# Peptides against a protein of PDB entry 6RGO, part 41

Target 1, 392 residues: chain A of PDB entry 6RGO
Amino acid sequence: MALKLLGFNQDATCFSVISSNKGVTIYNCDPFGKCFELEKSTSNDEELDFLVEMLFSTSLIAVVDKTIGASKRKKLKIVNTKRKATICELTFPHEIMDVIMNRKIICVVLKSDQIFVYDISCMKLLRTIDVRGEKLKSTSKFRNSEAVGDIGVRVSLSTDNNSILCYSSYSKSDKENAPLNDIVVFDALKCIQINVLPAVHQSNIVCIACSPDGMLMATASEKGTIIRVFKTIDTENDEPILVNEFRRGSRPSRISEMKFNHDNTLLACVGESDTIHIFALPVTTTEADANEDDTLQQSSHSLSSSINGLQYISKGLANRFGKIIVSKIPTQSQQRHVAYIKIPENAKYRIGFPKDTTNTIHICGEDGNYLVYSIPRNEVGPCTLVKSNTFD

## One batch from the design tools (peptide)

Design b1_p16_1_s3 (made by RFdiffusion4, then SolubleMPNN; from b1_p16_1, 6 letters changed)
Fold by OpenDDE base, seed 3:
Structure b1_p16_1_s3 (fold): chain B 392 residues (1-392), chain A 16 residues (1-16)
Amino acid sequence: as target 1 above (392 residues)
Amino acid sequence: TEDEKYAEEILEKLEK
């Protein structure tokens, strides 16, 4: 049977799958098993497509039937999984491309490059963000985006209550084909733009991840060779917004998903390549007050990769072109993965980090494998398979 | 869980 993965929930306690014959199935990760099924409403041999976003491991899900020919591609359903009932239905002017949520916010991304931000507790619209409308205010020409394929606005939302929304926006370049290579950081609760990161890649951004706390974001372009990690907020200390630049590979390969772990120490990426890459983030040691006492010199050789090379280009040019946030980290100082997982060629995988175990990653494949890996702490190498389950 | 209780409260509120 053809499986299509929808992905993990926010804390990787559940994942969602489309089966061509059954419809949507939600699995619990631990204990492993089916927790919900949404039956196929149509007997037609049409390729099923759905969006399913869970509110953590709860009975609240958002569902969009994206099946081709379905009149439902513009409808968001809030479903109670315990009752198997649609509780709320919202209809949008355009096809729904993505849905993301946390405990406070639902964001709905439309094919029109609009983001609708809702208060989940009452489904009240807080904000409509028109990413094209912002472009049009900067660049006078509408492009009918009908012919530009899978390039749309990408979003990521913090899993915490701060509800930091990161989204891709169009560069202010006078080029008729301005890429979606800017990032906007938005407080979804207050409906305030916090930051704008211009031209974070040379090509369209195809993947964004926000950290659970909303303090970091990761971006990848269509090339998928470089992943950049940024602070979402400008710190007073003139610290670079660009925290890391990771090299996934030398060959172009689309990144489909990125995730931070719950303590912002790891970033994982998956896509069209045979390899999931896991990168280590620098731990910002908050200077906890060193009370004097106990002498245990455990020589944690922290791989202090000397980030010497971030020479900020002088203040004078910044005023005319905006803050050049992307100082080219020399290609030699681009950090590689600290860990990896080999996956079958041509199998799509999704990734999730469980809350309770910062060195564990959950993965699931369209091959019907749910796999739990342990991430090595002290050595660069392969992850160790800890648990495996199969699903149909 | 607290999240499940919160989700149930939301669902009951949205059903009205």
Scores: peptide ipSAE 0.661, ipTM 0.968, DockQ to the pose 0.882
Fold by OpenDDE base, seed 4:
Structure b1_p16_1_s3 (fold): chain B 392 residues (1-392), chain A 16 residues (1-16)
Amino acid sequence: as target 1 above (392 residues)
Amino acid sequence: TEDEKYAEEILEKLEK
């Protein structure tokens, strides 16, 4: 049977798949098993295409049937999985490209490069973000959306209640063909733009991940060779803070998904390559838990070793074009993965991090494998397979 | 779960 992966939910407790014969199936990860099935409405041998976004492990899902006809591709259904009933339906002016949610917000991405932001609790429209309208204010020419294949607005939403939305936007270049290489950070609850990260890559951004708390964002371009991690809210001298730059590989390969773990210590990426890469992030010790008491005096000498941090100011020509965030990180010092998983060549995989186990990763493949891996601590190496299940 | 209760409360509000 042909399987198509829809992905994990926010906490990797469930994942969804399209089966050519059955329709949409949602699996629970632990205990492993089917928790919901949406039957195929049509007997036709048409390739099934759906979007499904699940609210954590709940009975609330958002569904878009993209299989048949231009009308269905514009409809978002909120479904109660326990009742197998559509509770409400929203119709959009354009095809739905993506749907993301948390406990507060649903974001709907359209083929028109519009993002509709809804309060989930009442399905009230809070904001329409027009990424093209922002481009048109900066650049007079519409790109015909049909010729620009897989390149559209990318989004990621924090899984917390702060509801930090990161989305790709068009760079303010005088070029008719401005790339989608800016990032906007948006408070989806307050409907306020918090930050803009200009030209984070040289080419279009094809993958974005927001951290669960919304404090970090990872980006990858069409090249998929470099992953950049930024602070979302914080800025230094009105400039974006680059926390990390990771090298996935030397060869171009598309990254389809990235995820942070719950404590922001790990970033995983998956895509067209035979390898899931896991990168270590520096632990930002928030000094906040300096609790009270113990006065103990020990006077030990602070050896102030003056680490002369050689600022390799690469004199990149500051030509008049928007400041490309030139990595201050030398290309030779680009961090590699700390862990990896080998996957079958040409198999599409999805990734998720469970909330309670920061060194565990869930993966599922279009090959029908659901796999749980342990991530090694303090060593560079392969992840260890802990659990495996199959699905059809 | 707390999330399931919250989802049920949402679903009941959206059905009315």
Scores: peptide ipSAE 0.659, ipTM 0.968, DockQ to the pose 0.891
Fold by OpenDDE base, seed 1:
Structure b1_p16_1_s3 (fold): chain B 392 residues (1-392), chain A 16 residues (1-16)
Amino acid sequence: as target 1 above (392 residues)
Amino acid sequence: TEDEKYAEEILEKLEK
C-alpha cells in the first residue's frame, strides 16, 4: 500500500498518515495505536492527497482534501474527531499549500503566496499577509506558477502561546526572479512584523523551523548543505543574530523538515538523504540564574570547546548593490551533527520531539515504521533504537 | 487534558 506521511503534531504525541486504501489515519505514539480515521470520500483509484494539522493530542483537527477538484483544495475543514463531524468550513481564493496551528492561531498558506492568520477560538481572520504584494508594486508580471517549480512561501509557527510566525519572503530586488531568501518574523497575535532577516541564504529557503518558544529559527535552502539558526526577536545593531551554522553535508540534498526539541538544546533535520542529523545548540544561559549558589561540583566534562565565537556577523561586504548577505561562517567553525539516524534510501521520514524526554526523538516512515530513538548525550554517534512499531 | 477541554470549548463555539 502507498503511505504518505503528513507528520507529527506539535508535541510528537500523534502522527498523521495517508493510506491509499483507507484515507487519513492518525496514530497515537504512546500507547501506540489508531486514534482517528477519516475515510476516503470517493471509491476512485485517485491518489489521495490531504493536509491534516492536529491541535496537539486533541479532538480538533484542520483538514484539507487535495485529492479531487480545484474546489476541495481551497477548503479548510475544522473537524471534531470524537464526533467525526465538520464543525466549520472556510473557502479560500487559491489552493491551500500548508496549514499550521497552535493553541491561539491557525495559519493557512495559499499557492498565491498569501498567509491567512486566524484566531483559532472563533476562526476570525486577524491578518492576510501578501508575500507577493510587496513585490508586485514593482513588477505586474504574474509569473505563471508552473515555471517556478516547488518553491513557495515556507512557514513555521511557535508551539507556545506567543505565536511567533516565521515565513520566507522575496528579496527586495528589481529582478523578476528574486529568490525567497528573506525571512520575516511576525507576531501572529498582535499582527505586527517583529524582524526581517535579509538574504539568509543565496537561494530559496525550502525549510524553516521555529523553536517551541519562538526565540530561535532554523533555515535551510534548496542546497540543504548548511542550516542556519538565528534569534527571531533579538537584533544586534539592527542586524540579525546568527546563533549557529550547521553543516548537514557536503553534497546537495533537500531538507524536508527540521524540528527543535522542547528545551532548544537539539535541532533535528530530515530529507532526501539516508540520514537524519541531530545538532546540539548551545544552551543560552540567561544571566538571571547565575545567583543560585548551589555548589554541586558535578564534574561534567563539558566538551565546552569554548566556542566563544559569538561571531558577530561582521558587516558582510555591502556589495555595491546594497544587499546585505549573511556572511558565511568559515568552514572550520561550522558544526557537524552530534547524533544521527540511518533511514532506508528513498523512504520519506518525518520527525518529532516529545515534550517529556528531551533526548528522545520520534520518527515515522512511508515504509510503515514508527521508531523511537534515544539521542546520545556525551558522545558523537548513532542514536539507539528504543521502540519500534508498524502501521499500515 | 487541559488542551482537550480547550479544544472542546473551541469546537462548541464554532458549532454556533
Scores: peptide ipSAE 0.685, ipTM 0.971, DockQ to the pose 0.894
Fold by OpenDDE base, seed 2:
Structure b1_p16_1_s3 (fold): chain B 392 residues (1-392), chain A 16 residues (1-16)
Amino acid sequence: as target 1 above (392 residues)
Amino acid sequence: TEDEKYAEEILEKLEK
């Protein structure tokens, strides 16, 4: 059977798949099993295409049917999975490209490079962000969006209630072909732009991950060779703080998904390569005010030895023209993965980090495998398979 | 769960 992965929910307790024969199925991870099924409305052998975003492990899902006709591709349905009923329907002027949510916010990304931000509790529109309209203030030509095959606005939302939205934007370059290589950090609740990270890559950004708390952001370009991690809110001398630069590989390969673990200590990436890479992040010790003497022996399991090479390259050379030169970390000082998972060639995989176990990763494949891996903490090496299940 | 209760409250509000 042909499977298409929709991905994990925010806490990796569920994942969604499209089965050619059944329609959309949502699986619970533990105990493993089907928790919801959306039956195929049509007997036609048409290739099923859906967007499904689940609110954690709840009965609330957002669904977009992309299978048949241009009208359905513009409709967002809020569905109660317990009642198997559509509760709310929103229609957009353009095709829906992505949907992301947390407990407060739904963001809807359109093919028009617009982001619609909604209060989930009442489906009230809070903001329309026009990423193209910001570009048009710099470049007079409407590029017909039809010709740029697979490059659109990318988004990521914090899973917390602060609702930090990171999105790709067009660089202010006078070039007609300005890449989507800027990042905007946006408070989705207050509808305020917090930060702008200019030219974080040389080419279009194709993958973004926000940390669960919204304090970190990871970015990858079309090349997928380098991953950069930035602070979202904090700046040093009004300049973006580059926390990490990771090397996924030497060969170009698209990264389809990145995820932070719950405590911001790990970043995983997956894509077209045979390998899921897991990177260690430095523990930012917030200087908690040193005043209260409470001798809680936090057993700092020091990931001590291999992290010594983290030069905080805080000092971007501000060139006189306000271009943040993200200093290219010399190729020799670029951090590699601390752990990896080998996956079948040509199988698409999705990743998720469970909340309760910081050293565990959930993965699922279009090959019908749901796999749970343990991540080594004290050594660089392969992850250990802990649990496996199959789905169809 | 607390999240499920919150989701039910949202769904009931959106149905009206």
Scores: peptide ipSAE 0.647, ipTM 0.966, DockQ to the pose 0.892

Design b1_p16_1_s4 (made by RFdiffusion4, then SolubleMPNN; from b1_p16_1, 6 letters changed)
Fold by OpenDDE base, seed 4:
Structure b1_p16_1_s4 (fold): chain B 392 residues (1-392), chain A 16 residues (1-16)
Amino acid sequence: as target 1 above (392 residues)
Amino acid sequence: SEEEEYAEKIFENLLK
C-alpha cells in the first residue's frame, strides 16, 4: 500500500499517516497501535492528500482534506477523534499549505504566503501575518506562486506555552526575485514581532525548527548542506546570535524536517538523503538559581589560561546588499553529526523526540517502519535500534 | 489526562 507520512505530534507520542486504502491513521507510539482512523470520503482511486496536526496525545486534531477540489483545500476542520465528529470548520481564502499547533495557538499557512494565528481555546483569529504584503512594501513585483514550485513560507512553533513562532520572510533586496531567506521570530500570543534574522542563508529557507522552549531556531536552505542554529530572542549589538553551524553534507540534499530534543542538547535532521543526522548543541548552562546555602571552603588559584581565540574574520566582500550573516565559524570547524541513522534510499522519514528520554529518537517511514533509536552520548557513531514496529 | 481535559474544554467552548 502507498503510505504518506504526515509526521509526529509535538512530543512524539503519536504519528499520523495517510494510507491509500484507509485514509488517515494516527498511531500511538507506546503502547504501539492505532488510536484513530479517518476513513476515505470517496471510493475513487484519487491520491489522498491531507494535513493532520494533533494536539499532543489528545482527542483534538486539525484536519485539511486536500484530495478533492480547490474548495476542500481551503477548509480546516477541528475534529474530536473520540467522537469522530467535526467540532469546528474554518474556510480560508486560499489553499492551506501547513497547520501547526501547541496548547495555546493554531497557525494556518496559506498558499498566499499568509499566516493566520488563532487562539486554540476559542478559535479566535489573533493575527493575520501577510508575508507577501511585507515583501510588496519592500519589492513591487508579485512572484506568481505557481512558478516557485515547493518554495513557500515555512513555519515552526515552540511546543511550550510561550508560543514562539518562527517563519521565513522575503529579504528586503531591491531584486524582483527576493529569496525567502529572512527569519521572523514572533510572539504568537501577544502578536508581537520579537526579532528579525536577515539573510540567514543565500537561498530560500526550506526547513525551520524551533526548540520546544522557543529559545533556539535551526534553519536550512534549498542546498541543505549547512544548518544554522540561532538564538530566537537574544541579540548581541542588535545582531542575531549564531550559536552553531552544522554541516549535514558536501552534496546538496533537501532537508524536509528538523527537530530539537526537549533539553536543547540535540538537533536531528531528515530529508532526501539516506541518513538522519543528529548534532550536539553546546549545553547553555542556564544558571538556575541554586540558592542552596551550603558552606565553607578554600581559595585555590584558578590559573587564568588566556585562550587567544583567533577570530578568523573571513573578509567576505561587504557589498552594499544586506549583511549576510557571515558565519564567524570557520568552514573547517563546522561541526559534523555526533550520531546518525541510516534509512532506506528514497524512503521518506519523519522524526520526533520524546519528552521523557532526551537521548531517544522516534522515526517513521513511508516503508511502514516505526523505529526507536538510542543516541550515543559520549561517542560519534550510529544510533542503536531499541524498538521496531510495522504499520500499514 | 490533564491535556485531554483541556482538549475537552476547548471542544465545549467551540460548541457554544
Scores: peptide ipSAE 0.692, ipTM 0.972, DockQ to the pose 0.865
Fold by OpenDDE base, seed 5:
Structure b1_p16_1_s4 (fold): chain B 392 residues (1-392), chain A 16 residues (1-16)
Amino acid sequence: as target 1 above (392 residues)
Amino acid sequence: SEEEEYAEKIFENLLK
């Protein structure tokens, strides 16, 4: 049977898949098993396509039927999985490309490069973000969205209640074909733009991950060779703070997903390559106020790999439009993975970090494998397989 | 769970 992975929920307690014979199936990770099935509404041998976004491990899911020929590609359904009932249905003017949620917010991304921001508690529209709208006042040319089918607005939302939304935007370039290489940081609750990171890559951004707390953001371009991590809110001299630049590989390979762990100590990436890469982030020691007292010298020689992060303030090349292009960090300052997982060639995998175990990663494949790995703490090396299950 | 009770409150609000 052909499986298509939809991904893990926010806390990696569940994952969803499309089965060519059954429709959508949701699996619980621990104990492992099926927790919900959405039966096919169509008897046709059409290739099924769906978006499914879960509200953590709850009975609330958002579903979009993206099956070809279906008039449903513009419809978002809020479904109660316990009652097997559609509770709410929203219809959009354009095809839905992505859906993301937390406890407060649902964001719906359209093929028109619009982001609709809703209060989940009542499905009230808070904001429509038109990512093209700042440009459309100047150039009436609809990019023929037909020719480059895979370049659209990318989004990521913090899993916390602060609801920090990061999205890709078009650079202010006089070129008709300006790339989606800016990032906007947006408070989705207050509906306020917090920050703009101009030209974070030279090409279109194809993957974004927001940290659970919304304080960090990872980005990757179409090349997928370099991952950049930025602070979302903080700026230095009105410039974006580049925290890390990671090298995934030397060969171009598309990154399909990135995720931070719950405490922002790890960033994982997966895509078209045979390797899941896990990178260590510098622990920003918040200066806990050194209240003086208790002398217990537990000499845990933390291997302070003093990665003296030479804050190479990447002197942004001011382009002719006053936009700073984030320069590449010198190759010597590019960090490698601290851990990795080998996956089958051409198998699509998805990743998730469980909340309670910051050194554990969940992965699932279109090969029907659900795998739990332990991440090494003090050494660079392969992850250790802890648990294996199969699904069909 | 508190999360599931929150989801049920959302469903009750969406049915009004």
Scores: peptide ipSAE 0.692, ipTM 0.972, DockQ to the pose 0.871
Fold by OpenDDE base, seed 2:
Structure b1_p16_1_s4 (fold): chain B 392 residues (1-392), chain A 16 residues (1-16)
Amino acid sequence: as target 1 above (392 residues)
Amino acid sequence: SEEEEYAEKIFENLLK
């Protein structure tokens, strides 16, 4: 049977898949089992395509039927899985490309490069973000979406209540073919732009991950060789702070997904390669005010040794034209993975980090495997398989 | 769970 992965929910307690025979199925991770099914409404041999976004482990899901020929590609349904009922339906002017949510916000990304931001509690529209802006509308011939690989606006949302939205934007180059290589950081609740990170890659950004708390953001271009991690809100001398630059590999390979763990100590990436890579982030000691005495001996297992090479390249050479040249960290100082998982060739995988265990990763494959791995803390090496389940 | 009770309140608000 052909499976298509939709991914994990925000806390990796559930994942969703499309089965060619069954439609959409949601699985619970622990205890492992099917928790919901949306049956296929049509007997046609058409390849099923859906977006499904779940509100954590709740009965609230957002569903888009993206099946080819379906008139439903512009419709978002809010579904109660316990009642098996559509509670709300929204219709958009363009095809829905992505849906992301947390406890406060739903963001809907359209093929028009628009982001619709909703208050989830009442489905009130808070903001429409036009990523192209008014000036670029005139020259946008709909690039025939068939031939140019799926280059659109990418989004990520913090899983907390602060609702930090990171999205890719077009660079202010006078070129008709400006790349999607800027990042905007947006407070989705207040509807305020917080920060802009210009030209974070040389080519289009194809993957973004926001940390759960919204304080960090990871980016990857269509080359997928380098991952950059930035602070979202904090700036140094009005310039973006590059925290890390990681090397996934020397060969170009698309990254499909990145995730931070719950405490922002790990970043995982997956894509078209045979390897999931896990990178260690430096513990940003927030200077919590060193107020008084309480001698709680938190055993700081200092991952001390190999982080010596983080030259704070804080001094971006502000070239006179306001282009922050993110100085390429010399290839020798680019950090590699601290851990990895080998996956089958040609199988698409999705990743999730559970909230309760900072050193475990959940993965699921279009091969029908759900796998839980332990991440090594003190050594560079393979992850250890802890649990395995199969689904169809 | 508190999260499910929150989802139920959302559903009640969307049906009004």
Scores: peptide ipSAE 0.681, ipTM 0.971, DockQ to the pose 0.866
Fold by OpenDDE base, seed 3:
Structure b1_p16_1_s4 (fold): chain B 392 residues (1-392), chain A 16 residues (1-16)
Amino acid sequence: as target 1 above (392 residues)
Amino acid sequence: SEEEEYAEKIFENLLK
């Protein structure tokens, strides 16, 4: 059967798939099994396409039917899975490209490069963000929908209640074809822009991850060779906004998803390559929790010593506050993965980090495999398979 | 769970 992966929920307790024969299925990770099924309403041999975002392990899901020919591509449904009922329906002026949520907000990304921010508790519109801005309204001929591939506004939301929204924005370059290489950091609850990181890559940003607490974000361009990790907030301390630069590979390859673990110690990435890469982040020792996990500190110290050699005084790109965001980091100071998982070539995979086990990663494939891996703590190497299940 | 009770409160609020 052709499977299409929708992804894991926020805490990796569930994942969603499209089955060509059944429609949308949600699986529970532990105990492994089907928890919800949305039956295919149409007998047509049309390729099913959906967006499904689940609110953690709850009966609340957001659903968009994106199937070709469907007038429903502009409709968001809030569904109660326990009652099998649509509770709320919203209609948008343009096709829905993405939907993300946490306990406080839901964000809807449109093909028009607009982000609609709602209070999830009442579906009240808090803000409409126009990423193209007012100036581009006059000259933006709609990019002819055919030739501009999957280059749109990318978003990521913190899973906590702080509700930090990171999104890609167009550079202020006078070029008609300005790249989506800026990042905006937005407080979605207060509806305020916190930060703007200009030109974080040379080409369009195609993947963004926000940390669960919203303090970090990771970015990858269409080249997918370098991943950059930034602080979302300017600290008063002269600490660099660019915290890490990771090298995934030497060959260009699209990154489809990145995720932080729940304690911000690991960043995983997956995409078109045969390898899931896991990178270690420097543990910011807040003075209080220094006691328990001495073993990760030794590996982080050896990795952090490679960053401390970066004289950040290189003529990098300054932010709006005159701070250097991106230095020309020498290729030798780019950190490699600490762990990896080999996946089948051309298999699409999704990743998730469970909350309760910071050194465990959940993955699922369009090959019908759900896999749980243990991440090595003290060595650079392959992850160990702990559990496997199959789905159809 | 506390999360499911929170989702049920959202559903009750969206039905008002």
Scores: peptide ipSAE 0.690, ipTM 0.972, DockQ to the pose 0.876

